Peptides against a protein of PDB entry 5EIB. Designs and how they scored, part 96

Target 1, 366 residues: chain A of PDB entry 5EIB
Amino acid sequence: VDLEPGTMDSVRSGPFGQIFRPDNFVFGQSGAGNNWAKGHYTEGAELVDSVLDVVRKESESCDCLQGFQLTHSLGGGTGSGMGTLLISKIREEYPDRIMNTFSVMPSPKVSDTVVEPYNATLSVHQLVENTDETYCIDNEALYDICFRTLKLTTPTYGDLNHLVSATMSGVTTCLRFPGQLNADLRKLAVNMVPFPRLHFFMPGFAPLTSRGSQQYRALTVPELTQQMFDSKNMMAACDPRHGRYLTVAAIFRGRMSMKEVDEQMLNVQNKNSSYFVEWIPNNVKTAVCDIPPRGLKMSATFIGNSTAIQELFKRISEQFTAMFRRKAFLHWYTGEGMDEMEFTEAESNMNDLVSEYQQYQDATAD
Target 2, 366 residues: chain A of PDB entry 5EIB as posed
Amino acid sequence: VDLEPGTMDSVRSGPFGQIFRPDNFVFGQSGAGNNWAKGHYTEGAELVDSVLDVVRKESESCDCLQGFQLTHSLGGGTGSGMGTLLISKIREEYPDRIMNTFSVMPSPKVSDTVVEPYNATLSVHQLVENTDETYSIDNEALYDICFRTLKLTTPTYGDLNHLVSATMSGVTTCLRFPGQLNADLRKLAVNMVPFPRLHFFMPGFAPLTSRGSQQYRALTVPELTQQMFDSKNMMAACDPRHGRYLTVAAIFRGRMSMKEVDEQMLNVQNKNSSYFVEWIPNNVKTAVCDIPPRGLKMSATFIGNSTAIQELFKRISEQFTAMFRRKAFLHWYTGEGMDEMEFTEAESNMNDLVSEYQQYQDATAD

## One batch from the design tools (peptide; made by RFdiffusion4, then SolubleMPNN)

Design b2_p14_3_s3 (from b2_p14_3, 6 letters changed)
Fold by OpenDDE base, seed 1:
Structure b2_p14_3_s3 (fold): chain B 366 residues (1-366), chain A 14 residues (1-14)
Amino acid sequence: as target 1 above (366 residues)
Amino acid sequence: MGGIFITIWDSKGP
């Protein structure tokens, strides 16, 4: 789905364009112009029914509908505004189904779009209320991984999207291959989300290796486990050492010893015990899938529900507040039918979310 | 600008 026709042509002409049914392409004539309000109230609202008709048709063809997964950017007007409108409408129609998202967080290191803090804050407000699971993929973290870890001098959107794709493939492994831990979206939510509002995940992927060092590195279970828990491998720009893990899932892929995986996962938990909450028993889950990802012998994908995720929301909130105090660009949103109160409500809800994460970070076992 | 992708998850019945 896109409000811009040119994006759809790129997907159709791409190497995977043929895997999608032609009728499942919904596109507008006028883009959202990086404005959440255009995506949510005007241009996106004109297309939402057409998208819902496709969603209904495909849902009716399911033998056992588990839920929905939406992938979108929170910086752009289409992904943020129309994406959150779709989430709301799908939630209204399917209240008993899981809503999962891969939400790409904006970064001023990657984009010059000045209104991204508004789009992100307004989107997070919707995601808090209308999703069960949100993977926070932070363009800040992706850029830093590309530059520092992968040794790319000038990271491109292609390089960032490669990391996103690897991560998405990793976290969905349990859903795609039978007999795994978290084999359905609901089990994942039950294992990962101890508190309904605290459903924002820090994903990570291993191995992350520069092209120049790939030839010399034997991938081992200990190395994957160590790298997966390294703050530099997190796809969200947060340091897990500044918070506590509420829950963790680790998904290993490739031919490896389950015993070795369990031993290494126990060792890394013990080594990092200060970075876990002590009052949630058995809060680390591990899965092993014998099928490696394409081009790798083995991989590990990390899903962390950490109170350190508040660093991401604080960054967005600070940027939002700095703009909103000046009433910068507000006329672009109010001109599409938004009230200034919606900005204040979204800011408040995001600050409440930060406060909730901090409360559980500071909580001790009584 | 990034488009929206929607995936519908179906559990193959037993």
Scores: peptide ipSAE 0.459, ipTM 0.878, DockQ to the pose 0.643
Fold by OpenDDE base, seed 3:
Structure b2_p14_3_s3 (fold): chain B 366 residues (1-366), chain A 14 residues (1-14)
Amino acid sequence: as target 1 above (366 residues)
Amino acid sequence: MGGIFITIWDSKGP
């Protein structure tokens, strides 16, 4: 789905264009112009019914509908505004189904779009209320991984998208291969989300290796486990050492010993025990799939529900507040039918979310 | 600017 027709032509002409049914391509004629309100109330609202008709038709063809996964950017007007509108409408029609998102967080290091803090804040407000699971993919973290870890001198959107794709493939492994832990979206939610509003995950992937080192790097369970828990491999721009893990899932892929995985997972938990809450028992889940990802012998994917994710929301909130105090660009949003109060409500809800994460970070076992 | 991708998850019934 896009408000711009040119994006659909790129997907259709791409290597996966033939996987999608022609009727499942829904596109507008006018883009959202990086405006959440244009995506949510005007241009996106004109297109939403056509998307919902496709979603209904495909959902009716399911033997057992588990839920929905939406991938979108929170910086752009289409992904943020229309994406959150679609999430809301799908939630209204399918209240008993899981809503999962891969939400790409904006960063000033990657984009020059000045209104991204508005789009992100308004989107986070919707995601808090209307999603069950949100993977936070931070463009800042992706850029830093590409530059520092992968040794790319000038990271491209292609390089960032490669990391996103690897992570998405990793976290969905249990859903695609039978007999795994978290084999359905609901089991994942039960294991990962102890509190309904605290459903924002920091993903990580291993191995992350520069092209020059790739040939010489051993892929071992200890190395994968160590890298997966390294703050430098988190795809959200927060340091897990500044918070506590509420829950963790680790998904290993490739031919490896389950015993070795369990030993290394126990060792990493013991070494990092100060970074876990003590009052949630058995809060680390491990899965092993014998099928490696394409081009790798082994991989590990990390899913962390950490109170450190508040650093991401604080960054967005600070940028939002600095812009909103100046009333900068507000007329672009209000001109599309938004009330100024919706900005204040979204800011308040995001600050409440930060306060909730902090409360659980500071909580002790009684 | 990235479009929206929607994936519908179906479990094969038992």
Scores: peptide ipSAE 0.434, ipTM 0.871, DockQ to the pose 0.640
Fold by OpenDDE base, seed 4:
Order: structure tokens, then C-alpha cells, then sequence
Structure b2_p14_3_s3 (fold): chain B 366 residues (1-366), chain A 14 residues (1-14)
């Protein structure tokens, strides 16, 4: 789905264009112009029914509908505004199905779009209420990985999208291959989400490789285990050492010893025990899939529900507040039918979420 | 990433 036709033509002409049914391409004629309000109330609202008709048709063709997964950017008006509108409408129609998202967080290091903090804050407000599971893929973290870890002088969107694709492939491994831990969306939610609002995940991936890099093809299970818990491997710009893990899932891929994986996972938990909450027993889950990712012998994917995710929301909130206190660019949103109170409500709800994470971070076993 | 991708997850029945 896109409000711009040109993006759909690029997907159709791409190497994977034939995977999508022609009728499942829904596109507008007028883009959202990086405005959440255009995506949510005007241009996106005109297109939403056409998307819902496709969603209904495909859902009716399912043998057993588990839920929905939406991939979107929170910086752009289409991904943020129309994406959250679609989430809300799908949630309303399918309240008993899991809503999963891959939400790409904006960063000033990656984009010069000044209004991205507004789009992100308004989107997070919707995601808190209308999703069951949200993978936070932070452009700040992706940029820092490309620049610092991969030594790319000028990271491109192609480099960032490679990391996104690797992460998405990793976290969906259990859903795509039978006989794994968390083989369905609901089981993942039950294992990962101890409190309904605290459903924002920090994904991580090992080995971190650029396109054409063969450097990490020979990583061992100990190296994978150490790297997946390293803050530098997190796809969210948060340091897990500044918070506590509520829950963790680790997904290993490739031919390896399950015994060795279990031993290394126990070792890394013991080494990092101060960074876990003590009041959630058995809060680390491990899966091993014998099928390696394309081009690698082994990989590990990390999913962390950590109170350190508040660092990401604080960053967005600070950027939002700096603009909003001056009423900068608000006329572009109010002109599309938004009220200024919706900005204040979104800011408040995101600050409440930060406070909730902090409360559980500070909680001790009674 | 300008567009929205929706994936519908189906379980194969038993």
C-alpha cells in the first residue's frame, strides 16, 4: 500500500514483484507529503476502504487466521498516518486476532524531514493502544550500525534496508518453519508481553553483515550468543544495560548443537543477571532452526522486551517537545482537520508509557 | 521505506 503510485511500480518491477497478487497493490495518486494528518484523515482515509476490502478477501481465504503484520515507517506520512489508520481499522474488525508491527523509527541522522518527530509521536500513541507486538526498528541504531560497526562512510537507505530485512527474516523464523518455539503470533505475545502496553521490542541480529560481506560466515555459537546481547547489535538505539529485560527470545539458525546453544544462553543470562527482572521466572526463551539464512552458515536473532526502550521514546519526545512548544509546522496538520489536543494527548500517552517502563525497571521482588 | 506492507498470517489447520 502506498499513497504514491511510483513506489508500487518499483515493487512490481523488482525481483519479488511476482510474489504479490496484482489485486493486492493498493495505491493513491496523491502522497501524504510527510504529513501524518494527510495519511490518517484525508488522502489515507480515501484509500483505507480499498485496503480493507483486500484484507477481508485475503483473511476469508485463510484456513486459520492468526493475525496481521504491518511494516511501516513512522517518519513518513503514509507509513505513519495511513499505517496507524489501517492498524486501528483492522483491530476494530478483528479484535481477537494478533496485530504485529515492524515500526521503523525516524532519526535526524537518516532524514532531513523536520516533522518526523510529530509523525512518530502521533504513531506511537496509536501503536500503544492498537498493537499486541511492535518491533522497534530504529533508523538511529541502523545508521550507527552501518557507520560504526560496518564501517560505511556514508550509509544509504539500501544499507539500512538490508539490516531491516535481516531482522525481519530472523524474528519471523519461528512463524515460517514448523516445530519451533513461538510458532504462532499469540504464543509469542504470551511469552514476550507480560503487561499489555509494554509490547515494544528491541530486535537484534548477529552476525551484522553488509551486502557482499563474507566476513562473518564462520561465527561460532559463543560468538553469536555474545553478539546478540551486545548493545551494538540492537536495532533500537537503546542500551540494555540502562534498563532491565522483562522477557527475551533468542532464535538461532543453522546447523548447531542445541546443547551448546543452551549452555551459551545460560552463561550469557548469568553474566547479565543484573539486567533482568528477578520477578519473571523463565523469561528467556530459545529456539533453534536448522535452516540457516541465505548467505550465512549461522545466525542469531534477538527479541528483547526491555525497559531500556524508554530511551527511544524519550529521544522522540524531546524532539517533539522542542518543535511543539513553538507550534512549528502545526498549521500543516490542523489544516488537514487535526486538533492541537491530539498532539498533547499523544505526547502524554508516550510519556505515560515511559513512566510505566521506569516503574517496572525500579520494581523489586517483594 | 515509503509504503506499507501487510502480511496476513495463516496457520495450516492440523
Amino acid sequence: as target 1 above (366 residues)
Amino acid sequence: MGGIFITIWDSKGP
Scores: peptide ipSAE 0.444, ipTM 0.876, DockQ to the pose 0.646
Fold by OpenDDE base, seed 5:
Structure b2_p14_3_s3 (fold): chain B 366 residues (1-366), chain A 14 residues (1-14)
Amino acid sequence: as target 1 above (366 residues)
Amino acid sequence: MGGIFITIWDSKGP
């Protein structure tokens, strides 16, 4: 789905264009212009019914509908505004189904779009209420991984999207291959989300290797385990050491010893025990899939529900507040039918979310 | 890429 037709042509002409049914391409003629309100109330609202018709048709063709997964950017008006509109409308129609998202968080290091803090804040407000599971993929973290870890001098959107794709493939492994831990979306939610509002995940992927070092790096279970718990491998710009893990899932792929995986997972938990809450028993889950990812012998994907995710929301909130206090560009949103109250409500709800994460970070078993 | 991707998850029934 896109409000701009040109993106659809690029997807259709791309190497994967044939994977999608032609009828499942829904596109507008006018983009949201990086405005959440255009995506949510005007241009996106005109297109939403056409998308819902496709969603209904495909849902009716399911033998056993588990839920929905939406991938979107929170910086742009289409991904943020129309994406959250779609989430709301799908939730209204399918209240008993899981809503999962891959939400790409904006960063000033990657985009010069000045209104991204508004789009992100307004989106997070919707995601708190209308999603069951949200993977936070931070453009800042992706950029830093590309630059610092992958040693790319000038990271491109292609490089960032490669990381996103690897992560998405990793976290969905359990859903795609039978007999895995978290084999369904609901089971994943039960294992990963101890508190309904605290459903924002910090994903990570291993191996992350520079092109120059790929030939020299051994892919071993210990190396994967060490790397996936490294703060530098997190795809959200948060340091897990500044918070506590509520829950963790680790998904290994490739031919490896389950015994070795369990031993290494126990070792890394013991080494990092101070960064876990003590009052959630069995809060680390491990899965092994014998099928490696394309081009790798083995990989590990990390999913962390950490109170450190509040660093991401604080960053967005600070940027939002700095703009909103000046009423900068506010007329672009109010001109699309928004009230200033919607901004203050979104800011408040995001600050409440931060406070909730902090409360559970500071909670003890006593 | 400003687009939205929707995936519908179907469990193969038992």
Scores: peptide ipSAE 0.442, ipTM 0.872, DockQ to the pose 0.648

Design b2_p14_3_s4 (from b2_p14_3, 5 letters changed)
Fold by OpenDDE base, seed 5:
Structure b2_p14_3_s4 (fold): chain B 366 residues (1-366), chain A 14 residues (1-14)
Amino acid sequence: as target 1 above (366 residues)
Amino acid sequence: MGGIFITLWDSKGP
C-alpha cells in the first residue's frame, strides 16, 4: 500500500514484484507529503476502504487467521498516518486477532524531514492502543550499525533496508517453520508481553560483519550469542544496560548444537543478570531452526522487551516538544482537520508509556 | 520507501 504510485512501480519491477498478487497493490494518486494527518484523515482515508477490501478477501482465504503484520515507517505521512489508520480499522474489524507491526522510527541522522517527530508521536499513540506487538526498528540504530559495525562510509537506504529485511526474516522464523518456540503470534505475545501496553520490542541480528572482516570471522554459537546481546547490534537506538529486560527471545538459525545454544544462552543471561528483572520467571526463550538464512551458515535474531526502549520514546518526545512549543508546522496538520488536542493527547500517552517502563524498571521482587 | 506492507499470518489448521 502506498499513496504514491511510483513506489508501487518500483516494487512491481523489482526482483520480488512477482511475489505479490497484482490485486494486492493498493495505491493512491497523491502522497501524504510527509504529513500524518494527510495519511490518517484525508488522502489515506480515501484509500483505506480499498485496502480493507483486499484484507477481507485475503482473510477469507485463510484457513486459520492468526493475525496481521504491518510494516511501515513512522517518519513519512503514508506509513505513519495511513499505517495507523489501517491498524485501527483492522483492529475494529478483527478485535480477536493479533496485530503485529514492524515500525521504523525516524532519525534526524537519516532524514531531513522536519515533521518526523510529529508523525512518530502521533503514530506511537496509535500503536500503544491498537497493536499487540511492535518491533521498533530505529533508523538511527540502523545507520550506526552500518557506519560503525559494517564500516560503510556512506550508509544508503539499501543498506538500512537490508538490516530491516534480515531482522524481519529472523523474528518471523518461528512463525514460518513448524515446531518452533513462539510458533504463533498469540504465543509470542504471551511470552514477550507481560503488560499489555509494554509491547515494544528491541530487535537485534547476528552476525553483523564488515565486508572486510567477513572472510576472517568464524560463525560460532558463542560469537552469535555474544553479538546479539551487544548493545551495538540492537536495531533500536537504546542501550539495554540502561534498563532491564522484561522478556527476551533468541532465535538461532542453521545447523548447530542445541546443547551449545542452551549453554551459551545460560552463560549470557548469568553474565547480564543485572539487566533482567528478577520477578518475571523464565523470561528468556530460545528457539533453534535448522534452516539457515540465505547466504549465512548460521544466524541469531534477538527480540528484547526492555525498559531501555524508553530512550527511543524520550528522544522522539524531546524533538516533538521542541517543535510543538513553537507551533512549528502545526497548521499543516490542523488544515487537514486535526485538533491541537490530538497532539497533546499523543504526547501525554507517550510520556505515560515512558513512565510505565520506568516503573517496571525500578520494581523489585519485594 | 514510504509504503505499507500488510502480511496475514495463517496457521495451517491441525
Scores: peptide ipSAE 0.424, ipTM 0.869, DockQ to the pose 0.664
Fold by OpenDDE base, seed 3:
Structure b2_p14_3_s4 (fold): chain B 366 residues (1-366), chain A 14 residues (1-14)
Amino acid sequence: as target 1 above (366 residues)
Amino acid sequence: MGGIFITLWDSKGP
């Protein structure tokens, strides 16, 4: 789905264009112009019914629909505004189904779009209420991984999208291969989300290796485990050492010893025990799939529900507040039918979410 | 600017 027709032509002409049914391509004629309100109330609202008709038709063809996964950017007007409108409408029609998202967070290091903090804040407000599981993919973290870890001198959107694709493939491994832990979206939610509003995950992937070092790097379970828990491999721009893990899932792929995985996972938990809440028992889950990802012998994917994710929301909130106090660009949103109160409500809900994460970070076992 | 991708997760019924 896009408000711009040119994006659909790129997907159709791409290596996966033939996987999608032609009727499942829904597109507008006018883009959202990086405006959440245009995506949510005007241009996106005109297209939403056509998307919902496709979603209904595909849902009727399912034997047992578990839920929905939406991938979108929170910086752009289409992904943010229309994406959150679609999430809301799908939630209304399918309240008993899991809503999962891969939400790409904006960063001033990657994009020059000045209104991204508005689009992100308005989107986070919708995601808090209408999703069950949200993977936070931070463009800042992706850029830093590409530059620092992968040694790319000038990271491209292609390089960032490669990391996103690897992570998405990793976290969905249990859903695609039978007999795994978290084999369905609901089991994942039960294991990962102890509190309904605290459903924002920091993903990580291993191995992350520069092209020059790739040939010389051993892929071992200890190295994968160490890298997976390293703050530098988190795809959200927060340091897990500044918070506490509520829950963790680790998904290993490739031919490895389950015993070795369990030993290394126990060792990393013991070494990092100060970074876990003590009042959630058995809060680390491990899965092993014998099928490696393409081009790798082994991989590990990390899913962390950490109170450190508040650093991401604080960054967005600070940028939002700096613009909103000046009433900068507000007329572009109000001109599309938004009330100024919706900005204040979204800011308040995001600040409440930050306060909730802090409360659980500071909580002790009684 | 990235489009929206929607994936439906179907479990094969028991």
Scores: peptide ipSAE 0.409, ipTM 0.866, DockQ to the pose 0.647
Fold by OpenDDE base, seed 4:
Structure b2_p14_3_s4 (fold): chain B 366 residues (1-366), chain A 14 residues (1-14)
Amino acid sequence: as target 1 above (366 residues)
Amino acid sequence: MGGIFITLWDSKGP
């Protein structure tokens, strides 16, 4: 789905364009102009029914629908505004199904779009209420990985999208291959989400490789285990050492010893025990899939529900507040039918979420 | 990433 036709033509002409049914391409003509309000109330609202008709048709063709996965950017008006509108409408129609998202967080290091903090804050407000599981893929973290870890002088969207694709492939491993831990969306939610609002995940991936890099093809289980818990491997710009893990899932891929994986996972938990909550027993889950990712012998994917995710929301909130206190660019949103109170409500709800994470971070076993 | 991708997760029935 896109509000711009040109993006759909690029997907159709791409190497994977044949995977999608022609009728499942829904596109507008006008675009959202990086405005959440255009995506949510005007241009996106005109297209939403056409998307819902496709979703209904595909849902009726499922033998046993588990839920929905939406991939979107929170910086752009289409991904943020129309994406959250679709989430809300799908949630309303399918309240018993899991809503999973891959939400790409904006960063000033990656985009010069000044209004991205507004689009992100308005989107996070919707995601808190209408999703069951949200993978936070932070452009700040992706840029820092490309620049600092991969030594790319000028990271491109192609480099960032490679990391996104690797992460998405990793976290969906248990859903795509039978006999794994968390083989369904609901089981993942039950294991990962101890409190309904605290459903924002920090994904991580090891080994971190650029396109054409063969440097990490020979990583060992100990190296994978150490790297997946390293803050530098997190796809969200948060330091897990500044918070506590509520829950963790680790997904290993490739031919390896399950015994060695279990030993290394126990060692890393013991080494990092101060960074876990003590009041959630057995809060680390491990899966091993014998099928390696394309081009690698082994990989590990990390999913962390950590109170350190509040660092990401604080960053967005600070950027939002800096503009909103001056009423900068608000006329572009109010002109599309938004009220200024919706900005204040979204800011408040995101600050409440930060406070909730902090409360559980500071909680001790009674 | 400008567009929205929606994926439906279907379980094969038993």
Scores: peptide ipSAE 0.422, ipTM 0.872, DockQ to the pose 0.652
Fold by OpenDDE base, seed 1:
Structure b2_p14_3_s4 (fold): chain B 366 residues (1-366), chain A 14 residues (1-14)
Amino acid sequence: as target 1 above (366 residues)
Amino acid sequence: MGGIFITLWDSKGP
């Protein structure tokens, strides 16, 4: 789905364009112009029914629909505004199904779009209320991984999207291959989300290796485990050492010893015990899938529900507040039918979310 | 601008 026709042509002409049914392409004539309000109230609202008709048709073809997964950017007007409108409408129609998202967080290191803090804040407000699971993929973290870890001098959107794709493939492994831990979206939610509002995940992927060093590195279970828990491998720009893990899932892929995986996972938990909450028993889950990802002998994918995720929301909130105090660009949103109160409500709800994460970070076992 | 992708997760019945 896109409000811009040119994006759809790129997907259709791409190497995977043929895997999608032609009728499952919904597109507008006028883009959202990086405005959440255009995506949510005007241009996106004109297309929402057409998308819902496709969703209904595909849902009727499912034997046992578990839920929905939406992938979108929170910086752009289509992904943010129309994406959150679709989430709301799908949630209204399918209240008993899981809503999962891969939400790409904006960064001023990657985009010059000045209104991204508004689009992100307005989107997070919707995601808090209408999703069960949200993977926070932060363009800040992706850029830093590309530059620092992968040694790319000038990271491109292609390089960032490669990391996104690897991460998405990793976290969905348990859903795609039978007999795994978290084999359905609901079990994942039960294991990962101890508190309904605290459903924002820090994903990570291993191995992350520069092209020049790939040929010299033997991939081992200890190395994957160590790298997966390294703050530099997180796809969200947060340091887990500044917070506590509420829950963790680790998904290993490739031919490896389950015993070795369990030993290494126990060792890394013990070594990092200060960065876990003590009052959630058995809060680390591990899965092993014998099928490696394409081009790798083995990989590990990390899913962390950490109170350190508040650093991401604080960054967005600070940028939002700095713009909103000046009433910068508000006329672009109010001109599409938004009230200034919706900005204040979204800011408040995001600050409440930050406060909730901090409360559980500071909580001790009584 | 990034498009929206929607995936439906179907559990193959038993």
Scores: peptide ipSAE 0.441, ipTM 0.874, DockQ to the pose 0.650

